# Ledger of designs, part 193: peptides against a protein of PDB entry 3QIS

Target 1, 334 residues: chain A of PDB entry 3QIS
Amino acid sequence: PSLELSRREFVFENVKFRQLQKEKFQISNNGQVPCHFSFIPKLNDSQYCKPWLRAEPFEGYLEPNETVDISLDVYVSKDSVTILNSGEDKIEDILVLHLDRGKDYFLTISGNYLPSCFGTSLEALCRMKRPIREVPVTKLIDLEEDSFLEKEKSLLQMVPLDEGASERPLQVPKEIWLLVDHLFKYACHQEDLFQTPGMQEELQQIIDCLDTSIPETIPGSNHSVAEALLIFLEALPEPVICYELYQRCLDSAYDPRICRQVISQLPRCHRNVFRYLMAFLRELLKFSEYNSVNANMIATLFTSLLLRPPPNLMARQTPSDRQRAIQFLLGFLL

## One batch from the design tools (peptide; made by RFdiffusion4, then SolubleMPNN)

Design b2_p20_4_s1 (from b2_p20_4, 10 letters changed)
Fold by OpenDDE base, seed 3:
Structure b2_p20_4_s1 (fold): chain B 334 residues (1-334), chain A 20 residues (1-20)
Amino acid sequence: as target 1 above (334 residues)
Amino acid sequence: SEMEEFFRRIREEFEKEFYE
């Protein structure tokens, strides 16, 4: 069997978080026998492609002289955004199109990724006084490494870190401040806030706005701004409540004094973001008659975002653990 | 409350840092 491919090199320029890009090519059976094709993993890979790439169809059957269109879809989700922001991964891959009892055909994928504040650590963002797209990639790497080291030091040292000669970090990321301040100013009376989805086009505009500017006002509806906050929290490489404190939050869920003590042990930026969000949500709950928002709904929604189980415990989360996690947040909302 | 005062302080500090 043999195939003819219309193209073997693909370039995806200016790949962004949550923005789908597609490139298409054709494969033709120029042989005299039917053939089955599939994308196959390389020798050391578990998957035929990186998590941000997909082929559609990824397998199929071609009669003699049959042609099929294959779409290569590039989509950076929350699962790929962090490793692309850090430069640990890149928009580069090699796909192996295998023909049963035939040859392998290699496809080259290349391109560039544009960094996002979505999927960047709270520690790194607290050091960024400018939009992430204005920060040199080399400096982003340094900021992430320094942020990791400071987080570890802050968890190990009960002593306040000496305010060394480095620029004083922000108390919370400017991106979180912008989102929450907008919602506080304009969305407290918004009916069905956090219950109505935003518009995808507006979400993209909000992401691009936060990545490239410090706006006076965030574009889009209150629903889109609210959903952008949820997406931001979900995309964090580490949740607002660090994984190390997850079990202690569950264990303390019915003791408000211990809950406050657990939160006091968070890294400074995480603790500040948590307190800032809880303060905002308590203000929002004062307007429950207008916005239809209640403490149980908010606690249920934000628990999955703020208090994620560690990766090793995800498969073991019980309904009881979920209820304890909700109860933990309720103690800060009431 | 302590939370309300913290929230106010954060708003004022950021307004000063980015808009003053």
Scores: peptide ipSAE 0.528, ipTM 0.945, DockQ to the pose 0.834
Fold by OpenDDE base, seed 4:
Order: sequence, then structure tokens, then C-alpha cells
Structure b2_p20_4_s1 (fold): chain B 334 residues (1-334), chain A 20 residues (1-20)
Amino acid sequence: as target 1 above (334 residues)
Amino acid sequence: SEMEEFFRRIREEFEKEFYE
């Protein structure tokens, strides 16, 4: 069996978080026998491609003289954004198109990624007074390393961070401030806030706006700004409530005094973001007659974002654990 | 409340840092 490929080199320029890019090529059976094709893992890889890449179809049959279009789709989700922001991974891959009883065909994937404040740590963002696209990638790496060390010191020592760092970190990321301040100013009376989805085009504009500027106003509807906040919280490499405190939050869920003590043990930036969000959500609940928002809805929505189970426990979350997690958050909203 | 005061303080600090 043999194939002819219309193209073997693919370049994905300016790849962004949540922005789908597609490149297409054709494969043709130029042989005299039916062929089965499949994309196969390289030696030592578990998958045929990196998590941000897919082929569609990834396998199939071709009759003699048959041609099929294959789409190569690049999509950076919350699962890939952090490693691309840090430069640990890159928009580069090699795909192996295998023919049963035939040869392998190699496809080269290349391109560039544009960093996002989405999927960046709270610690690093508190040190960024400029839009992330203005920060050199080398400096982003330094900020993540320094922020990790600061987090670890905060967890171990409970000591106020020494004021001696040349630039005082922000109390919360400017991106969270911008989103929440917009919602507080313009969305408190918005009917069905956090219940109506945003528009995908507006979400992309909001992400690009936050990555490239410090706007006076965030573009898009209140629903899109609200959803952008949810996406931001979901994309955090570590949730607002750190994974190490997850079980303690569940165990304390019915004791409001212990709940406050658990939150006091968060790293400074995480604690500030948690308090800032809870304060905002309590303000939003004052307008429940206008925005149809209630404490149970908000607690249910935000619990999955703020209080995520550690990766090792995700498969074991019980309905009781979920209810305790909701109860924990309710103690800050009421 | 302590939460309302914290929220107010954060807004004022950021307005001063980015818009004044």
C-alpha cells in the first residue's frame, strides 16, 4: 500500500488560548489495494500528538484512487495553556501517519504561541503590572520561579513577606480586578448573570484585551465578562483554594470558625483573591431581585472553580464531598 | 463589614495605581 500526501509541513502562527486553528491536507491511495491509515504514537509517546493538537479523522480506510481530507486542529485548552505560557511546551510536533503493511509518513507541525494571563499563576500575575504580552518570555519564567518560592515561604512561615522586594506585588491580579470591577460597576442589575452564556467572539476579545492592555472598560456583554471570569478561574494552574487545603475545607464545611482559619492559611495572593471574590459575590447577592442570583446557585457554580479536588482525588469525589464543598463556600456568602 | 471594607480598599488601590 502507498499514499500520496498533498502537504507534510504545517505552520500555526500566533496560536492563542481557546482559539481554534485548522490546517487541512489530502491523502490519496495511489496504490492498487485498499489501505488502512492511522496516526500512531512515536517511540516512547503515549499519544499520537500533543494535547493541543488533533487529527480528524485520525484513522480510516481508503479504496484504490480514493482521497480523504484530514484536518489538523490546534486548540489550547486549560489543560495545555500553563505549559505553553511557561515555554515548557511549544507549538511543535511530529505526526506519524502509518499504513497497515505499509510505510510511515511524517508530518511536521510548527508555529508560535502567544502567552495569556489565563493559565498563569496568581503569584506570577500579582507581580505583573503590565499586560502579559508586553512581558518577555524569559521574564515570565523568572516570575513563575520567584512566585513559587514566595508561595512556599508564605505556606511555611506565616510571616509577612519582607517588604524589601524592589516592586511591591499587587494584592490581586489586575486581570481579576478588571473583570470583577467591571461586573461590580455594570452587571449587578444584569438579569440571569452567570446563568446566560457569553458569546465566543466576545470571550476571545476579552481574553485578547486582558493579555494586551489595561483597558478602561472591558469589551463585550456583561454575560461575556462574567463567563470570562469563570474561564479565568477554571484555567488557573492551581485553584484559588490551593489543592493542599482541599480536604481541610471539606472537613471544616459545617464550622464557620474553622473555615475562616483554613482560608487564613492560604498564600497571600490566593487569600486576597478568595476574599475579593467573596466580597464581590456578597455585593452581587444584594441585587438578587434584579440579577436572579442566589447564594445556592453562586455557591454551586463557584465551588467547582475555587475548590477543585487535587488530580489524584478527582475520580473519587462523592456527592457528599461536593455538598461539603458547597457548604464551605456558602459560609462566606451568607 | 470587614469584607466590604477590604473590597473597597482593593478598588481604591487599583484605581490609584492604574488610572491616576
Scores: peptide ipSAE 0.523, ipTM 0.944, DockQ to the pose 0.838
Fold by OpenDDE base, seed 1:
Structure b2_p20_4_s1 (fold): chain B 334 residues (1-334), chain A 20 residues (1-20)
Amino acid sequence: as target 1 above (334 residues)
Amino acid sequence: SEMEEFFRRIREEFEKEFYE
């Protein structure tokens, strides 16, 4: 069996968080026999491609002289955004198109990723007074590493960050402030806020806006701005309530005093973001007659974002654990 | 409330830092 490929090299320029890019190529059976093709893992890989890449179709059957179009889809989700922001991963891969009883065909994937404030740590963003696209990638890496160390130090020592000679970090990320302040100013009376989805194009504009500027106003509908906040919280590498406190939140869920003590033990940035969000959501609840938002809906929605189970426990989350997590947040909304 | 005061303070601090 033999295949002809219309293209073998693919370049994905300016890859962004949640922005789908597609490149297509054709494969043709130029042999005299039917053939089956598949993308196969390299020797040491479990998957045929990196998590941000997909081939469609990834396998198929071709009669002699048959041609099929294959789409290479690049999409950076929450699962890949952090490692791409840090430069730990890159827009580079090699795909192996295997022909049954034939040869392998190699496809080269390359490109560049544009960093996003989405998927960046709260600690790093609190140190970032300029849009992330204005920050050199090398400096971004340094900020993430330093922020990780300061988070751990804050968790262990409960020592106030000594106001050393470094620029005072923001109390909360500017991106969270921008999103929440917009919603507070313009969306408190928005019917079905957090219940109506945003527009995908508007979400991309919001992300690009936050990555590249400090706007006076966020573009898009209130629904898109609200969803952008949810996406931001979901994309955090470390949730607003740190994984280390997850179990303690569940254990304290029915004791409001202990709940407050657990939150007081969060790193400064995380604690401030939590308090800021809870304050905003309480303000939003005052307008429930207009926006149709209630405490149970909000607690249910935000629990999955703010109080994520550690990766090792995700598969074991019980309905009881979920109810405790909701109850924990309700204690701050009521 | 303490939460409302905190929320107000954060808004004012950022408005001053980025828009004044």
Scores: peptide ipSAE 0.525, ipTM 0.944, DockQ to the pose 0.859
Fold by OpenDDE base, seed 2:
Structure b2_p20_4_s1 (fold): chain B 334 residues (1-334), chain A 20 residues (1-20)
Amino acid sequence: as target 1 above (334 residues)
Amino acid sequence: SEMEEFFRRIREEFEKEFYE
């Protein structure tokens, strides 16, 4: 079997979080026999491509002189955003298009990723007084490393070492402040807030706005701004309630005093974000007659975002654990 | 409440830092 490929090099410029890019090419059976094609893993890889890449179709049959279009889709989800933001991974891959009993054809994928505040740690974002797109990538790496060390010190209750001349961190990320302050100013009376989905185009505009500027107002509908807050919280590499405290939150769920003590043990930025969000959500609940929002709905929605099980326990979360997690959050909303 | 005061304080501090 033999194939002709219309191209073998693909460049994905300015790849962004949640923005789908597509590059198409054709494969043609220029042989005399039917052939089966498939994308196959390289040596030592479990998958034929990186998590942010896919081929469609990834396999198929071609009769002699048949042609098929293949789409290479680049999409950065919450699962790839953090490693791309840090530069640990890059928009580079090699795909192996295999023919059964035939040759391997190599496709080169390249491009550049534009960092996002989505998928960046709360600790790093508290150190960023400028939009993430204004921060050099080298400095982003340093900020993540420093933020990791600061988090560990905070959890260990180690005495803050010398307040060297480092700029005082923000109390909360500016991105969270912008989203919440917008919702507080403009969305408290919005019917079906957090229940109506946003527009995908508006969500992309909001993400781009937060990555590139410090606006006076966030673009888009209140529903899109509300969904952007949910996406932001979901994309965090570590949830607002750190994984180390997950079990303690569940264990304390019915004791409001112990719940407050658990929250007091969060790293400063995580604790401030938690308190800021709870304060906002309590304000929103005062307008329940207008916005149709109630404490049970809010607790159910935000619990999955704020109090995520550690990755090793995620597959084992019981309905009882979920109810305890909701009860924990309800103790801050009521 | 302590939560309302915290919320107000965060808003005022950010308004001062980014818009004044």
Scores: peptide ipSAE 0.517, ipTM 0.943, DockQ to the pose 0.831

Design b2_p20_4_s2 (from b2_p20_4, 9 letters changed)
Fold by OpenDDE base, seed 5:
Structure b2_p20_4_s2 (fold): chain B 334 residues (1-334), chain A 20 residues (1-20)
Amino acid sequence: as target 1 above (334 residues)
Amino acid sequence: SEDEELFYEFRREFEEEFYE
C-alpha cells in the first residue's frame, strides 16, 4: 500500500487561546490495494498528537485512487493554555500517519503561540502591571516561578512579602479588576446577566483586549463581558479557592464562621480575588429585580469555577459534595 | 461591609494606578 500526501509541513502562526485554526491536506491512495490509515502515537507518547491539535478524520479506509481531505485543527482550550503561556509546551508537533502494512508518513506541525492572561496564575498576574503581550517571555517564566514560591510562602505563613525589593504586586489581577469594574458600572441592570451567553467574536475581542491593552472600556455586550469573566475563572491553573482548601470548604459549608476562617487562609491574591468577586456578586444581587440574578443561580454557576475539586477527586464528586460547595458560596452571597 | 469597603478600595487604587 502507498499514499500520496498533498502537503507535509504545516505552520500555525499567531495561535491564540480559544481561537480555532485549521489547515487541510489531501491523502490519495496511489496504490492498487485498499489502504487503512491512522494517526499513531510516537514511541514515548500516549496520544497521536498534543492536546491542542486534532486530525479529522484521524483514521479511515481509502480505495484505490480514492482521495480524502484531512483537517488539522489547532485549538488552545483551558486544558492547554497554561503550559503554552509558560512556554513549557510550544506549537510544535510531529504527526505519524501510519499506513497498515505500509510505511509511516511524518507531518511537521510548527507555529507560534501568543501568551494570554487567561490560564495564567493569579499570583503571576498580580505582578503584571502591563498587558501580558508586552511582557517578555523570559520574564513570564520568572514571574510564574516567583508566583509559585510566594504562594508556598503564603500558605506556610512565612515572613510577609519583602515590600522593599520589587514593585508592589497588585491586590487583584488587572484583568479581573477590568472585567468586574465594567460589569459593576454597566451590567447591574442587565437582564439575564450570566444566563445569556456572549458572542464568540466579542469574547475573542475581549480576550485580545485584555492580553494587549489596559482599556478604558471593555468591548462587547455585557453578556460577553460576563462570560469572559467566567472563562477567565475557569481557565485559572489554580482555582480562586486553592485545591488544598477544597475539602475544608465542604466540611465548613454550614458554619459561616468557619467558612470565613478557611478563606482567610488563602494566599493573599486568591483571598483578595475571592472577596472582591463576592462583594461584586452581592452588589449585583441588589439589582435582582432588573437583572433576574438570584443567589442560588450565582452560587451554582460560580461554585464550579471558584471551588473546583482537586484533579484526583473530580471523578468522585458526589451530589452531596456539590451541594456543600454551593452552600459554602451561598454563605458569602446572603 | 468589610468586603464592600475592600471592593471600593481596590476600584480606587486601580483607577489611580492605571488612569491618573
Scores: peptide ipSAE 0.403, ipTM 0.917, DockQ to the pose 0.931
Fold by OpenDDE base, seed 2:
Structure b2_p20_4_s2 (fold): chain B 334 residues (1-334), chain A 20 residues (1-20)
Amino acid sequence: as target 1 above (334 residues)
Amino acid sequence: SEDEELFYEFRREFEEEFYE
């Protein structure tokens, strides 16, 4: 069997979080026999491509002189955003298009990723006084390393080093501040807030706005701004309630005094974000007659975002654990 | 509440840092 490929080199310029890019090529059976094609893993890989890449179709049959279009889809989800933001991974891959009883055809994928505040740690964002697109990639790496060390010191209750007044971190990430302040100013009376989905185009504009500027006003509807806050919290590499405290939150869920003590043990930025969000959500609940928002809905929605099980426990979360997690948040909303 | 005071404090501190 033999294939002809219309293209073998693909460049994905300016790849962004949650923005789908597509490149297409044709494969043609220029042989005299039917052939089966498939994308196959390289020798040391479990998958035929990196998590942010997909081929569609990834396998198929071609009759003699048949042609099929293959789409190469690049999509950075929450699962790839953090490693791309740090430069640990890059928009580069090699695909192996295997022909059964035939040859291997190599496809080169290249491009560039544009960093996002989505999928960046709360610690790094608190140190980042400028939009992430203004920060050199080398400095992003330094900020993540420094932020990891600061988190570890905070968890150990080590005395903060007297960092000079010029390097003092923000109390909360500017991105969280902007999202919450917008919702507080404009969305408290919004019917079905956090229940109506945003527009995908507006979500992309909000992400781009937060990555590139410090705006006076976030673009888009209140629903899109509300969904952008949910996406931001979901994309965090470490949830607002650190994984180390997850079990203690569940164990304390019915004791409001112990719940407050657990929150007091969070790293400063995580604790501040938690308190800031809970204060905002309590303000939002004062307008429940207008916005149709209630404490049970909010607690259920935000529990999966703020109080995520550690990766090793995700597959084992019981309905009881989920109910305890909801009860933990309810103690801060009521 | 302490967390409501903190909410308004963070709003003010940010406005002072980025818009004044």
Scores: peptide ipSAE 0.387, ipTM 0.913, DockQ to the pose 0.903
Fold by OpenDDE base, seed 1:
Formats: C-alpha cells, structure tokens, sequence
Structure b2_p20_4_s2 (fold): chain B 334 residues (1-334), chain A 20 residues (1-20)
C-alpha cells in the first residue's frame, strides 16, 4: 500500500491561548489495494501528538483512488498554556502517519507561541507591571522561577529578606484588577451575570487585550468579561487557594475562624487575590435583585476554580469533599 | 470590612500606578 500526501510541513504562526488554528491536507490512496492509516506514537511516547495538537480523523480506511481530508488542529487549553508560556514546551511536533503493512510518513509541525497572562502564576503577574507581550521570554522564565521561590518563602513564613532594589510587586495581578474593576463598575446590575456565557470572539479579544495592553476599558459584554475572569482563574498553574492548603480548607469548612486562619497562611499574592475576589463577590451579592446572583450559585461556581484538589487527589474527590469546599467559600460570601 | 477596605485600596493603588 502507498499514500500520497498533499502536504507534510505545517507552520502554525502566532498560536495563542484558546485560539483554534486549523491546517488541512489530503491523503490519497495511490495504490491498487485498500489501506488503513493511523497516527501512531513515536518510540517512548504515549500519544501520537502533543496535548495542544490533534489530527481529525486520526485513523481511517481508504479504497484505491480514495482521498480524505485530514485536519491538524492546534488548540492551547488551560492544560498546555503554562508550559508554553514558560517555553518548557514549544509549537513543534512530528506526527507519524502509519500505513498498515506500508511505510511511515512523517509530518513536521512547527510555529511560534505568543505568551499569555492566562496560565501565568499570580506571583509572576504581580511582578509584571507591563503587558506580558512586552516582556522578553527570557525574563518571563526568570519571573516564573523567582515567583516559585517567593511563594515557598511566603509559605515558610520566612521573614522577607531586605527588599533589595526590586520594584515593589503589585498587590494583585493587573489582569485580575482590570477584570474585577470592569465588573464592579459596569456589571453589578447585569442580569444573569456568571450564568450567561460570553461570546467566543469577545473572549479572544479580552485575552488579547490583557496580553498586549493596559486598557482603560475591557472590550466585550459584561458576560464575556465575567467569563474571562472564570477562564483566568481556571488557567492559573496554582489555584488561588494553593494545593498545600486544600485539605485544611475542607477540614475547616464548618469553622469560620479556622477558615480565616487557613487563608492567612496563603502566599501574599494568593491571599490578596482571594480577599479581593471575595470582597468583589460580596459587593455583587448586594445587587442580587438586579443580577440574579446568589451566594450558593457563586460559591458553587467559584469553588471549582479557587479550591481545586491537588492533581493526585483529583480523581478521588467525593461529593462530601465538594460540599465542604462549597461551605468553605460560603463562609466568605455570607 | 477589612476585605472591603482592601478592595478599595487595591483599586486606588492601581488607578494611581497606571492611570494617574
């Protein structure tokens, strides 16, 4: 069996968080026998491609002289954004298109990723007074490494060493500030806030706006700005409530005094973001007659974003654990 | 509340840093 491929080299320029890119090519059976094709893992790989790449179809059957279109889809989700922001991963892959009882065909995937404030740590963003697209990639790596060290020092309650000549970090990321300030100014009376989804095009404009500028106003509807805040919180490499405190939050969920003590042990940036968000959400709840927002809805929505189980416990989350997590947040909303 | 004060503080500090 043999295949003809219309293209073997694919370049995905300016790949962005949550922006789908598609490249198509054709495969044709130029043989005289039917053939089965599949994308196969390389030696030592578990998957035929990186998590941000997909082939559709990834397998199929071709009669003689039959042709099929294959889509190569590049999509950076919350699961790939952090490692692409840091440059640990890149928009490069090799796909192996295997022909049963035939040869392998290699496809080269290349491109560039544009860093996002989405999927960047709170600590790094607090040190980032300029839009992320203005920050050199080398400096992003350094900021992420430094942010990790500062998180650890903060968790250990190590006395801040002398504030060397480093610029004072922001109390909260500018991106969170911009999103929350917009919602506070314009969305408190928005009917069905956090219940109505945003527009995908507006979400992309908001992400691009936050990555490239410090706007006076965020573009898009209040629903899109609200969803952008949810996406931001979901994409954080470390949730607003650090994984180290997850179990203590569940254990304290029915004691409001212990809950406050647990939050006081968060790293400064995480603690500030948590307190800032809870303050905003309490303000939003004052307008419940207009926005149809209630504490139970908000606690249920934000629990999965703010209080994520550690990756090793994710598969073991019980309905009781979820209820405790909701109860923990309710103690800050009521 | 302390968190309401902090909310207004963060708003002010950001407005002063980026818009003034």
Amino acid sequence: as target 1 above (334 residues)
Amino acid sequence: SEDEELFYEFRREFEEEFYE
Scores: peptide ipSAE 0.395, ipTM 0.915, DockQ to the pose 0.933
Fold by OpenDDE base, seed 3:
Formats: sequence, structure tokens, C-alpha cells
Structure b2_p20_4_s2 (fold): chain B 334 residues (1-334), chain A 20 residues (1-20)
Amino acid sequence: as target 1 above (334 residues)
Amino acid sequence: SEDEELFYEFRREFEEEFYE
């Protein structure tokens, strides 16, 4: 069996978070026998492609002289955004198109990723006074490494070593400040806030705006700005309540005094973001007659975003653990 | 509350840093 491929090299320019790109090619059976094709893992890989890439179809049968179109879809989700922002991963892959009892055909995937404030750590963002697209990629790597070290020092209550000439970090990330300030100014009276979905085009404009500028006003509807805040919190590599404190939040969920003591042990930026968000959400609850927002809805929604189970415990989360996590947040909303 | 005071403090500090 043999195949003819219309293209073998694919370039995905300016790949962005949550923006789907597609490239298409044709495969033709130029042989005299039916053939089965499939994309197969390389040696030592578990998958035929990286998490941000998909082939459709990924397998099939071709009769003699049959042709099929294959789509290569590039999509950066919350699960791939952090490793692409850090440059740990890149828009590069090799796909192996296997022909049963035939040859392997190699496809080269290349391109560039444009970094996002979505999927960047709170610690790195607090050190980032300019839009992320204005920050050199080398400096982003350094900021992430330094941010990890400062988080660990803060959790261990270690005395900060030398006050090198590092610029004073922001109290909260500018991106969170901008989103929350917009919602506070314009969305307190918005009916069905956090219950109505945003528009996908507006969400992309908000992401691009926060990645490239410090705007006076965020573009889009209040619903799109509210959903952008949820997407931002969901995309954080470390949740607002650090994984190290997850179990202590559950254990303290019915003692408001202990809950406040647990929050006081968060890294400074995480603690500030948590307090800032809880203060904002309490302000929204004052307008519940206008915005239809209630404490149980907000606690249920934000619990999954702010208080994520550690990766090793995700498969073990009980309904009781979920209820304790909700009760923990309710103690800051009431 | 202390958290409401902190909310207004952060708003002010940010307005001073980015818009003044």
C-alpha cells in the first residue's frame, strides 16, 4: 500500500489561548489495494500528538483511488496554556501517519505561541507591571522561577534574603484588578451576572486586551467580562487557595475563626487576591435584588475555581469534601 | 471590615500606579 499526501509541513502562526486554528491536507490511496491509515505515537510517547493538537479523522480506510481530507486542529486550552507561556512546550510536533503493512509518513508541525496572562501564576503577574506581550520571553521564564521561589519562602515563613533591586510587586495582578474593577463599576446591577454566558468573540477580545494593553475600559458585555474572570481563575496554574492549604480549608469549614487563620497563611499575592475577590462578591450580594446573585450560587461557582483539590486527590473528592469546600467560602460571603 | 478597607486601598494604589 502507498499514500500520496498533498502537504507534509504545517505552520501555525500566532497561536493564542482559546483560539482554534485549522490546517487541512489530503491523503490519496495511489495504490492498487485498500489501506488502513492511523496516526500513531512516536517511540516513548503515550499519544500520537501533543495535548494542543488533534487530527480529524485520526484513522480510516481508503479504497484504491480514494481521497480523504484530514484537519489538523490547534487549540490551547487551560491544560496547555501554562507550559506554552513558560516555553516548556512549543508549537512544534511530528505526527506519524502509519499505513498498515506500509510506510510511515512524517508530518512536521511548527509555529509560534503568543503568551497570555491567562495560565500565568499570580506571583509572576504581581511582578508584571506591563502587558505580558510587552515582556520578553526570557524575562517571563525568570519571573516564573523567581515567583516559585518566593512562594516557597512565603509558605515556609523564611526571612526574605537580600532585597535585591527587584521592583516592588503589585498587591494583586493588574488583570484581576481590571476585571473586578470593571464588574464593580458596571455590573453590580446586571441581571443574571455569572449565570448568563458571555460571547466567544467578546471573550477573545477581552483576553487579547488584557494580554496587550492596560485599558481604561474592558471591551464586551458585563456577562463576557464576568466569564473572563471565571476563565482567568480556572486557568491559574496554582489556584487562589494554594493546594498546600486545601485540606486545612476543608477541616476548618465550620469554624469561621480557623478559616480566617488558614487564609492568613497564603502567600501574599494569593491572600490579597482572595480577600479582594471576597470583598467584591460581598458587594455584589448587596445588590441581589437587581443582579439575582445569591451566596449559595456564588459559593458553588467559585469553590471549583478558588479551592481546587490537589492533582493527587482529584479522583478522591467526595460529595462531603465538596460541601465542606462550599461551606468554607460561604463563611467569607455571609 | 478589614477586607473592605483592603479592597478600597488596592483600588486606590492601582489607580495611582497606572492612571496618574
Scores: peptide ipSAE 0.395, ipTM 0.915, DockQ to the pose 0.880; fails the geometry check

